# Peptides against a protein of PDB entry 7AE7, part 117

Target 1, 321 residues: chain A of PDB entry 7AE7
Amino acid sequence: KVYKDLREFLEVLEQEGQLIRVKEEVNPEPDIAAAGRAAANLGKNQPAVFFEKIKGYKYSVVTNVHGSWQNHALMLGLDKNTSTKDQFYELNRRWDKFPVPPNVVKREAAPCKENVIDKDINLFEILPLYRINEQDGGFYISKASVVTADPEYPDDFNKLNVGTYRIQVKDRDRVGIQALAMHDIAVQLEKAEAENKPLPIAITIGNNPLVTFMASTPVGYNQNEYEFVGALQDGVPMDIVKSDLYDHLYVPAGSEVVLEGHIIPRVRTVEGPFGEFPGSYSGARLQCEVKIDRITHRTNPIFENLYLGIPWTEIDYLMAL

## One batch from the design tools (peptide; made by RFdiffusion4, then SolubleMPNN)

Design b2_p17_8_s1 (from b2_p17_8, 8 letters changed)
Fold by OpenDDE base, seed 1:
Structure b2_p17_8_s1 (fold): chain B 321 residues (1-321), chain A 17 residues (1-17)
Amino acid sequence: as target 1 above (321 residues)
Amino acid sequence: SENEALLAKLEAEIASL
């Protein structure tokens, strides 16, 4: 089975008993994090948790989408009871199908383009933001697939990078991003900053689960993550669409929310702390700042965010394959 | 269902906050 978007995957998780739907209104803090901890206490078969109603917000949150081996099996379109060994063998078999080029769809065919916000941008109106951990220095977007390109080779599709980075909300239209020197985005940013130019960026939220998986999986600088998504879909291309602001950036056609903007050149602001593990905080650091210039989103967008609880966390599952 | 029992646990934890 192949999923076009997060919604098709959540439907399967619910059908397979791997999603819990919370229908009652919850407080964003502390209830979302508490419910995540409750789900983690269920052992190895942790379900996704879908919060339909969040006090003070318009839209929903889903957490723990990748939070179990059963969810990983379903992501690969396998039986939920497929062993970790068989999942690994199937993953490797499909990996060898790289490259599988994506389909570029028209703007009118892309669900992520249903709504546009191009002025008076307020991230709090579109994302139900909350502190994941009590001691977090702010609100984090932790499962975004961040799209950037090489500014020297904007037309080289093989240099289009889709990565997962720690993103702190800084203001209504600003986020901090952790671009580590080992990440492809840092190479691209260095080139832009050398010329004192903004780096174009698209921060995509609520994707096809294999996009989120590949964005968390290191690949070569000249390898496109979307072509691996097609490989992991057993040779079925994924659908991408051109960003609204940039001709060279392509986003998943099914993204729930797309934040289009730029990394401000040679600006660094305080980001963190963030609780990456229970009782372990990554300290406050000077990180890059992104200005959001445009938002596109699906009608009633779902904010997919990482659950960070007792190991095994979603990040442990995303990195374990 | 296992999901209903799980939802009831989550709701009980949320209600205890």
Scores: peptide ipSAE 0.021, ipTM 0.631, DockQ to the pose 0.026
Fold by OpenDDE base, seed 4:
Structure b2_p17_8_s1 (fold): chain B 321 residues (1-321), chain A 17 residues (1-17)
Amino acid sequence: as target 1 above (321 residues)
Amino acid sequence: SENEALLAKLEAEIASL
């Protein structure tokens, strides 16, 4: 099976008994993080947790989407009981199908374009933000697929980068992004900052699970993550659409939320601390700042966020394949 | 339902934290 979006995957997770739906209103803190920790304690067959109602917010949250080998098997369109070994075998077999170019769909065919916010941007109105860890220095978007291009080669699709980065919400229309020197985004940012230019960015939230997987998987600077998604879909192209602000940026057509904006050149602001592991906080650092200029989103967007907790968290599964 | 059983397990684990 191939998934067009997060919703089709969540439907399969629910059908397969790999999704818990919380229908009662929860407090964003501490209940979401507590429920994530509790889900991690359910053992090896950890379900995703879908919160339908969050106090003070109008939209839903889902966590732990990749949080088990069963969920990974289903992501690959395999039986949920497929062994880790057979999942690795199938992953490797499909990897050799690279490249599988994506389909560029029209704007009117892209679910991520159903709604637009181009003024009075407030991230808190679109995302049910919460502290993931008690000592976090703010609210984090931890499972976004971030799209950037090489500013010297903006039309080179092979240099289009889709990566996962730690993103702290700084204001209604501002986020901090952790762009480490080892990340492809840091190379692209360095080129933009050399000329004192903004780096165009699209922060995509709630994607096809293979997009999220590939965004967390290191690939070569001249390899496009969307072409790997098509490979991992066993040769079925994924659907992408042009961003609204930038002709050279393409986003997943099915994204729940797309934050379009720019990294402000040569600006650094305090980001963190963030609890990457229980009892281990990365210190506060000076990091890049993104201005959000436009939001597109699906009707009733789902905020997919990473669960961080006890070993064998969602991140451990994302990194293990 | 399976979902209700999973929710009950989740609630039990939350209550143990």
Scores: peptide ipSAE 0.021, ipTM 0.643, DockQ to the pose 0.023
Fold by OpenDDE base, seed 5:
Structure b2_p17_8_s1 (fold): chain B 321 residues (1-321), chain A 17 residues (1-17)
Amino acid sequence: as target 1 above (321 residues)
Amino acid sequence: SENEALLAKLEAEIASL
């Protein structure tokens, strides 16, 4: 089975008993994090947790989407009871299909383009933001697939990077991004900053689960994560669409929310602390700042965010495959 | 349903936090 978007995957998770739907209104803090911790305590078959109503917000949150081996099996379109060994075998078999180029769809065919916000940007109106950990220095977008290109080779699709980076909300239209020197985004940012130019960026939220998986999987600088998504879809191309602001940036056609903007050159602002692991906070550091210039989103967008509450977190599963 | 059982278990775990 192949999924076009997060919604098709959440439907399968719910059918397979791998999603809990919370219909009652929750407080964004502490209830979302508490429920994620509780879900992690359910044992080996940790479900996704879908919050339909968040107090003070209009839209929904889903957490722990990749939070179990069953969810990973389903992501691969396998039986939920597929062994970790057989999942790994199938993953490797499909990996050999690389590259599988994506389909570029028209703007009118892309669900992520249903709504546009191009003025008075306010992230809090679109994303039900909450502290993931009690001691976090702010609100984090922890499961975004971040799209950037090489400023020297903007039309080289093989250098288009789709990565997962720690993103702190700084203001209504600003986020801090952790671009470490080992990340492909840091190579691209260094090139932009050498010329004192902004780096174009698209921060995509609520994707096809294989996009999120590949964005968290290190690949070569000249390898496109979307071409691996097609390989992991057993040779079925994924659908991408051109960004609204940048001709050379492509986003998943099915993204729930797309934040389009730029990394401000040579600006660094305080970011953190963040609880990357239980009991392990990274200190506050000076990190890059992104200005959000445009938002596109699906009607009633789902905010997918990472759950980090207890050992064997969602990130441990994302890194284990 | 399986989801109702999971929800009840989740609610029990949340109440224990």
Scores: peptide ipSAE 0.018, ipTM 0.625, DockQ to the pose 0.023
Fold by OpenDDE base, seed 2:
Structure b2_p17_8_s1 (fold): chain B 321 residues (1-321), chain A 17 residues (1-17)
Amino acid sequence: as target 1 above (321 residues)
Amino acid sequence: SENEALLAKLEAEIASL
């Protein structure tokens, strides 16, 4: 089985008994984090948790989508009871199919383009934001696939980077992003900042589960994560679409929400703290700031966010590779 | 079902907040 988007994957998770649907209205705090902890306490077969109604918000949240080996097997289109060993064997076998170039679809064929917000941008109207950990210094978008390009080689598709970064909401139309020196985005930002230019960015939320997986998996600077997604789909290309603001940025056609904007050159603002691990907060640091200039989204967008409870957390499954 | 038992645990935990 291959998935075009998050919704097709959530349907399979629900059919396989690996998704719990919370139909009652919940408070964004503390109920989402509490329900995530409850799901983690079920042991090794942790389901995704889908919250249909969030008090004070219009849209839904899903968490713990990658939070078990069963969910990981289903992501690969395998039987949910496939052993970890056999999942790794199949992953490695498919990896050898790289590169599998994506299909570029037309704008009218891309679900992420169903709605546009180009003025009066307010992230709180589109995303049901909450604190993941009680001591977090703000609201985080922790499971986004962030698209950037090399500003020296913007048309080199092999240098198009799709990565996962810690993103703190700063204002209605601003986010902080943690670009560490070890990340490909930091190399691209350094080149833009040398010329005092903005770095174009697309922050994509709620993707095909293999896009989210590859965005969390380190690859070479000259390797495109979308071409690995096609390999992991056993040679079936994924669908991408051109961003609205930038000719050289491509986003997953099925993304629930796309935040298009720019990293402001040579600006750093306080970000954090954030609870990356239970009882461990990375302290406040000066981080990059993104201005959001345009949003595109699916009708009734699903906010996919990371669960950061007791180990084994969703991040442990994403990093165990 | 296992899902109903889990939903009941989640609902109980949410209701305890």
Scores: peptide ipSAE 0.024, ipTM 0.681, DockQ to the pose 0.026

Design b2_p17_8_s2 (from b2_p17_8, 8 letters changed)
Fold by OpenDDE base, seed 5:
Structure b2_p17_8_s2 (fold): chain B 321 residues (1-321), chain A 17 residues (1-17)
Amino acid sequence: as target 1 above (321 residues)
Amino acid sequence: SENEELLKKLEEEIAKL
């Protein structure tokens, strides 16, 4: 099985008994984090948790999408009871299919383009934002696939980077992003900042589960994560679409939400604290600031966010592959 | 608490899986 988007994956998770649907209205705090902790306490077969109704918000949240070996098996289109060993075998077998170039679809064929917001940007109208941890310094987007290009080689598709970064919401139309020196985005940002230019960025939320997986998997600077997604789809290309603002940025065609904007050159603002691991908060630091200039989104967009709780968090599974 | 009831419902839904 290959998934075009998050929704097709959530449908399979639900069919396979790997998704819990919370139909009752929940408070964004503390209920989402509490329910995620409860799901994590179930042991080995942790389901995704889908919250249909969030008090004060219009849209839904899903957490713990990658939160179990069963969910990882299903992500690979395998039987949910496929052993970890066999999952690794299949992952490695498929990895050798790299590169599998993506299909560039037309704008009208991309679900992420169903709705556009190009004025009066307000992230709180689109994303049911909540504190993941009680002591977090703000709201985090923790499971976004962030797309950037090399500003020196914008036409080099192999240098298109799709990565996962810690993103704090700073204002209605601003986010802080943690671009560490070890991240490919930091190389691209350094080039842009050397010329005092903005770095174009697309922050994509609610993706095909293999996009999220590859965005969390380190690859070479000259390797495109989308070409690995096609490999992990056993040679089936993924669908991408050109961003609205930038000719050289391509986003997953099926993204629930796409935040298009730019990293403001040579600006640093306070970001954090964030509870990256249970009982460990990274301190507040000066981080990059992104201005959001355009949003595209699916109708009734699902906010996929990372569950962080007791050990064997979703990160632990994402890092274990 | 409302949270305890939600957790209980979640546990009940999980137990049905």
Scores: peptide ipSAE 0.022, ipTM 0.636, DockQ to the pose 0.028
Fold by OpenDDE base, seed 3:
Parts: structure tokens; C-alpha cells; sequence
Structure b2_p17_8_s2 (fold): chain B 321 residues (1-321), chain A 17 residues (1-17)
């Protein structure tokens, strides 16, 4: 099975008994984080948790999408009871199919383009934001696939980077991003900042599960994560679409939300603290700031966010394969 | 159903937090 988007994957998770649907209205705090912790306590067969109604918000949240080996098996289109060993074998077999170039679809064919917001941007109207940990210094977007390019080689598709970074919401149209020196985005940002230019960025939320997996998997600077997604789809190309603001940035066609904007050159603002591990908070740091200039989104967008709880956490599964 | 049992377990675990 290949998934075009998050929704097709959530449907399979629900069919396989790997998704719990919470139909009652919840408080964004503490209920979402509490339910995530509760889901982690269900043992090794941890389901995704889908919150249909969140007090004060219009849209839904899903968490713990990658939170079990069963969910990983299903992500690969395998039987949910496929052993971890056989999942690794199949992943490695498919990895050798790299590169599988993506299909570039027309704007009209891309679900992520159903709605556009280009004025009066307010992230709180689109994303049901909540504190993941009680002592977090703000709201975090933790499962975004962030698209950037090399500003020296913007048309080199092999240098297009799709990565996962810690993103704190700073204002209605501003986010902080943790770009560490070891990340490909930091190389690209350094080049842009050397010229005092903005770095174009697309922050994509609610993707097909293999995009999220590959965005969390380190690859070479001259390797495109979308071409690995096609490999992991057993040779079926994924669908991408051109961003609205930038000719050189491509986003997953099925993304629930796309935040298009730029990293502001040579600006650093306070980000954090964030509970990266249970009982451990990162200190506040100066991090990059992104201005959001445009949003595109699916109708009734699903906010996919990371569950951070007791090990094994969702991040442990995302990084284990 | 398996989902009803999972939901019940989830509710029970939430109630302990």
C-alpha cells in the first residue's frame, strides 16, 4: 500500500485498530498531552490519537502517528504484525531503489492548495496549538517537514532539503526554528546570511508518513528526500507541487498545511524552553526567525504534532529505522 | 470492538493522570 497523504494513512490506521478517535471536545491543555501519555502507557501497540474537537479551535489534532512498530509496518504498507527485523529488511531493500524521482503535479491537482491565506495571517486560526509540556516557553510544531534549497544552486533539485526541526510559534505570522550547525538547512542559511538575503522556506505539516520519516532521516546534502520517499514506496513516485511563492521550492501535494515564508537574515530571537525529554528542558536559546508570508491548506486541515512522553516515544520510533 | 477497548483503556489511563 502507498499513501498519497496523511488522511489515507489515518484511514488505514483506523481500519487496523491503530488509531483512537476522541469525539468529545477536549481542552488543548492538559488533555492532548495527557492523552498522548496515556496512549504511550498502552504498551508496545501504541495507537495514534485523533482529537476531532478542541476547545477554542476549529480544526483537529492527530498525535502518535508513528508511535509504534505496528504503525511503522503499516507505513511501509506491510502487515501490522510484521516483525521489526522484517521491517528493517524491507526498508533496506527499498532504500536501494533510490533515486525514484517525484511527480510534479499541477497546482489544481494538489490538495494542499484548496485554501489560501495571504493576508491577516494567524497561525492560531489554522493550527490547534497547545503546549506539549507544561513548562514549555510556547507552542511547538514538532512534525513539520521543512523545505529549503541551496541559495547558490536554487534549481539543483538534489540540493533541495526536506528536514524536521524544532519550531516554536512566536506570533501570528512568526515562528522560531532551531537550525543546528549539523543540519543541511544551516549550510543553506549561512549562504543566504552571508549575502544578507532571506532564505526561502516552506514549512509543511500533516504529510504522508514516509515524507515525515524521510524528513527525520539524515541523507547526503546532494540527495533529495522525495527521491527516497519514492524508493520507500517500492518505486512509486510521490506527488509534489511547486510552492506558491517560490519557483524552486516544491512541497508534498497532499500536505494538510503549508506555511510559506522566509528566514529573516541575521535575526536571532529567544526560543524555548522546550521539554525535549521527560523531565529535561532545554534552556532558552537565540534561534532563527521565520516570517510566514502565505499559507495554503486543505479544507478542515489536520494538525499532526509529535507526542513527547515516556520512552518509547514517537520520536524513538521515527529515528529507530 | 478493538477500538472501543482501546478507547476505554485510554480513558482509564487519562483518569489516572
Amino acid sequence: as target 1 above (321 residues)
Amino acid sequence: SENEELLKKLEEEIAKL
Scores: peptide ipSAE 0.027, ipTM 0.696, DockQ to the pose 0.023
Fold by OpenDDE base, seed 2:
Order: C-alpha cells, then sequence, then structure tokens
Structure b2_p17_8_s2 (fold): chain B 321 residues (1-321), chain A 17 residues (1-17)
C-alpha cells in the first residue's frame, strides 16, 4: 500500500490498532507529553496518539507516528507483524529502485494549498504548540521536513534538500533552526551567508510518513529525498507541488502545514535548552533564525510532532534504519 | 472497540505517572 499523505496513514494505523484516538479535551501541558510517555510504556507495539481537542487551540496533534516497528511495517505497506529483518530486506530491495522522480501536481490539486495565511502570521493560531520536555527552553517543532535548495544551483533538483532539524518557536512569525555543519542545509546556508543573502526555506509539517522517514535519513548532497520516497513506495512516484514564494522549492502536495520563509543571513540568536534524551538537555547555543512570510495549510490541519520519552523513543526508530 | 481498549490502557498508564 502507498499513502498520499499523513491522513491516509493515520487511517491505516487506526484500522490496525496502532493509533489511540483521544476524543476528550486535553491540556497541551502536561497531558500531551504525559500521554506520549504512557504510550511508550505500552510495550513493543507502541501506538500513535491522536489528540482531537486541545485546550486553547483549534486543531489536533498526533504524536508517536513512527514510534514502533509495527508502525514502520505499516508505513512500508507491509503486515504490521512483519519482522524487523524482513522490513530491512524490503527497504533495501526498494532502495535499489532509486531514483523514482516525483509527480509535480498543479496548485489546485495540492491539499496543502487549501488555505493561505499571508498577513498577521501567528504560529500559535495554526499549530497547537506545547513543551515536549518539562525543562525545554520553549516550544519545538521536532518532526518537520525542511526544504532548501543550493543558492548557487537553485534549479538543480538533485541538490534540493529535505531534512529534519530541531526548530524552536521564537515568536509568532519566527523560529530558530539548528543547522549543524554536517547537514546539507549548513552548506547551502554558508553559500547564502557568503553573499549576505537570505536562504529560502519551506518548513513542512504532517507529511506522508515516508517523507518524514527520508528527511531523517542522511543521503548524498546530489540526491533528492523525494526520489527515494518514490523508491520506498516500490516505484510509485510521490506528489509534490511548487511553493508559493519560491519557484525552485517543492513541498509534499499532502503536507498538513507549510511554513514558507527565509533564514536571516548572519543572524544568530539563543536557542535551547532542549531535552534530546531523557534527563539530558543540550545547552543553549546561538542558532539561525527563520522569518515566516507565508503559511499554507489543509483544512483542519494536524500537527505531527515528535515524542521524546523513555527509550525506545520515536527518534530511536527513525535512526535505527 | 479496539480503540476504546487502547484508550483505557493509555489512561491507566497516565494515571501511574
Amino acid sequence: as target 1 above (321 residues)
Amino acid sequence: SENEELLKKLEEEIAKL
């Protein structure tokens, strides 16, 4: 089975008993993080947790989407009881199908374009933000697929990067991003900053689960993550759409929320602390700052966010491959 | 439903935290 978006995957998780739907209103803190910890304690078959109603917010949250080997098997369109070994075998078999070029769909065919916010941007109106860990220095967007291009080769689709980075909310229209020197985004940012230019960025939230998986998987600088998504879909192309602000940036057509903006050149602001591991906080450091200039979103967007609890965390499953 | 059973298990685990 292939999924067009997060919603089709969540439907399958629910049908397979791998999603808990919380219909009662919850407090964003501490209930979401507490429920994530509780889900981790359910053993090896950790379900996703879908919160329909969050106090003070309009929209839903889902967490722990990749939080088990069962969810990972279902992501590959396999039986939920497929062994880890057989999942790896199938992953490797499909990897050899690279490249599978994506379909570029029209704007009118892309669900991520159903709604637009281009003025008075407030991230708190579109995302049910909460502290993931009790001692976090702020609200984090921890499961976004971030799209950037090489500013020297903006039309080279092979240099289009889709990566996962730690993103702290700084203001209504601003986020801090952790661009480490080992990440492809850091190479692209260095080129932009050398010329004192903004780096165009699209921060995409709530994607096809294979997009989120590939955004967390290191690939070559001249390899496009979307072409691997098509390979992992057993040769079925994924659907992408042109961003609204930038002709050279393409986003998943099915994204729940797309934050379009730019990294401000040569600006660094304090980011963190963040609880990367239970009881371990990364220190606060100077990081890049993104201004959000436009939002597109699906009607009733789902905020997909990472669960960071007791091992095995969702990160452990995303990195274990 | 399977969801109601999972929800109950989740609530039981939340109550232990």
Scores: peptide ipSAE 0.031, ipTM 0.708, DockQ to the pose 0.023
Fold by OpenDDE base, seed 1:
Structure b2_p17_8_s2 (fold): chain B 321 residues (1-321), chain A 17 residues (1-17)
Amino acid sequence: as target 1 above (321 residues)
Amino acid sequence: SENEELLKKLEEEIAKL
């Protein structure tokens, strides 16, 4: 089975008993994080948790989407009880299908384009933001697939990068992003900053689970993560669409939310702390700042965010395959 | 349903926090 978007995957998780739907209104703090911890206590077969109603917000949150081996099996379109060994075997078999080029769909065919916000941008109106950990220095977007390109080779599709980075909300229309020197985004940013130019960026939230998986999987600088998604879909291309602001950036057609903007050149602001692991906080650091210039989103967008709890965490599963 | 049983378990675990 192949999924076009997060919604098709969540439907399968629910059908397979791997998603809990919370219909009662919850407080963003502490209830979302508490429910995540509670879900972790259910054992190894941890379900996703879908919060339909969040006090003070219009939209929903889902957590722990990748939080179990069953969810990973289902992501690969396998039986939920497929062994970790067989999942690994199938992953490797499909990896050899690279490259599988994506389909570029028209704007009118892309669900991520259903709604546009290009003025008075307020992330809090679109994303039910909460502190993941009690000691976090702010609100984090932790499962975004961030799209950037090489500013010297913007038309080289093989240099298009889709990565996962720690993103702290800084203001209504600003986020901090952790671009480490080992990340492809840092190489691209260095080129832009050398010329004192903004780096174009699209921060995509709530994707096909294989996009989220590949964005968390290191690949070569001249390899496109979307072409691996097609490989992991057993040779079925994924659908991408051109960003609204940039001709050279392509986003998943099914993204729940797309934050289009730019990394401000040569600006660094305080980011953190963030609880990357239970009882372990990264210190505050000077990180890059993104200005959000445009939002596109699906109607009633689902905010997919990371669950951080007792190991095995969702990160542990995303990194274990 | 299996989901209703999981929801109940989740609610029970939330109530312990």
Scores: peptide ipSAE 0.023, ipTM 0.668, DockQ to the pose 0.023

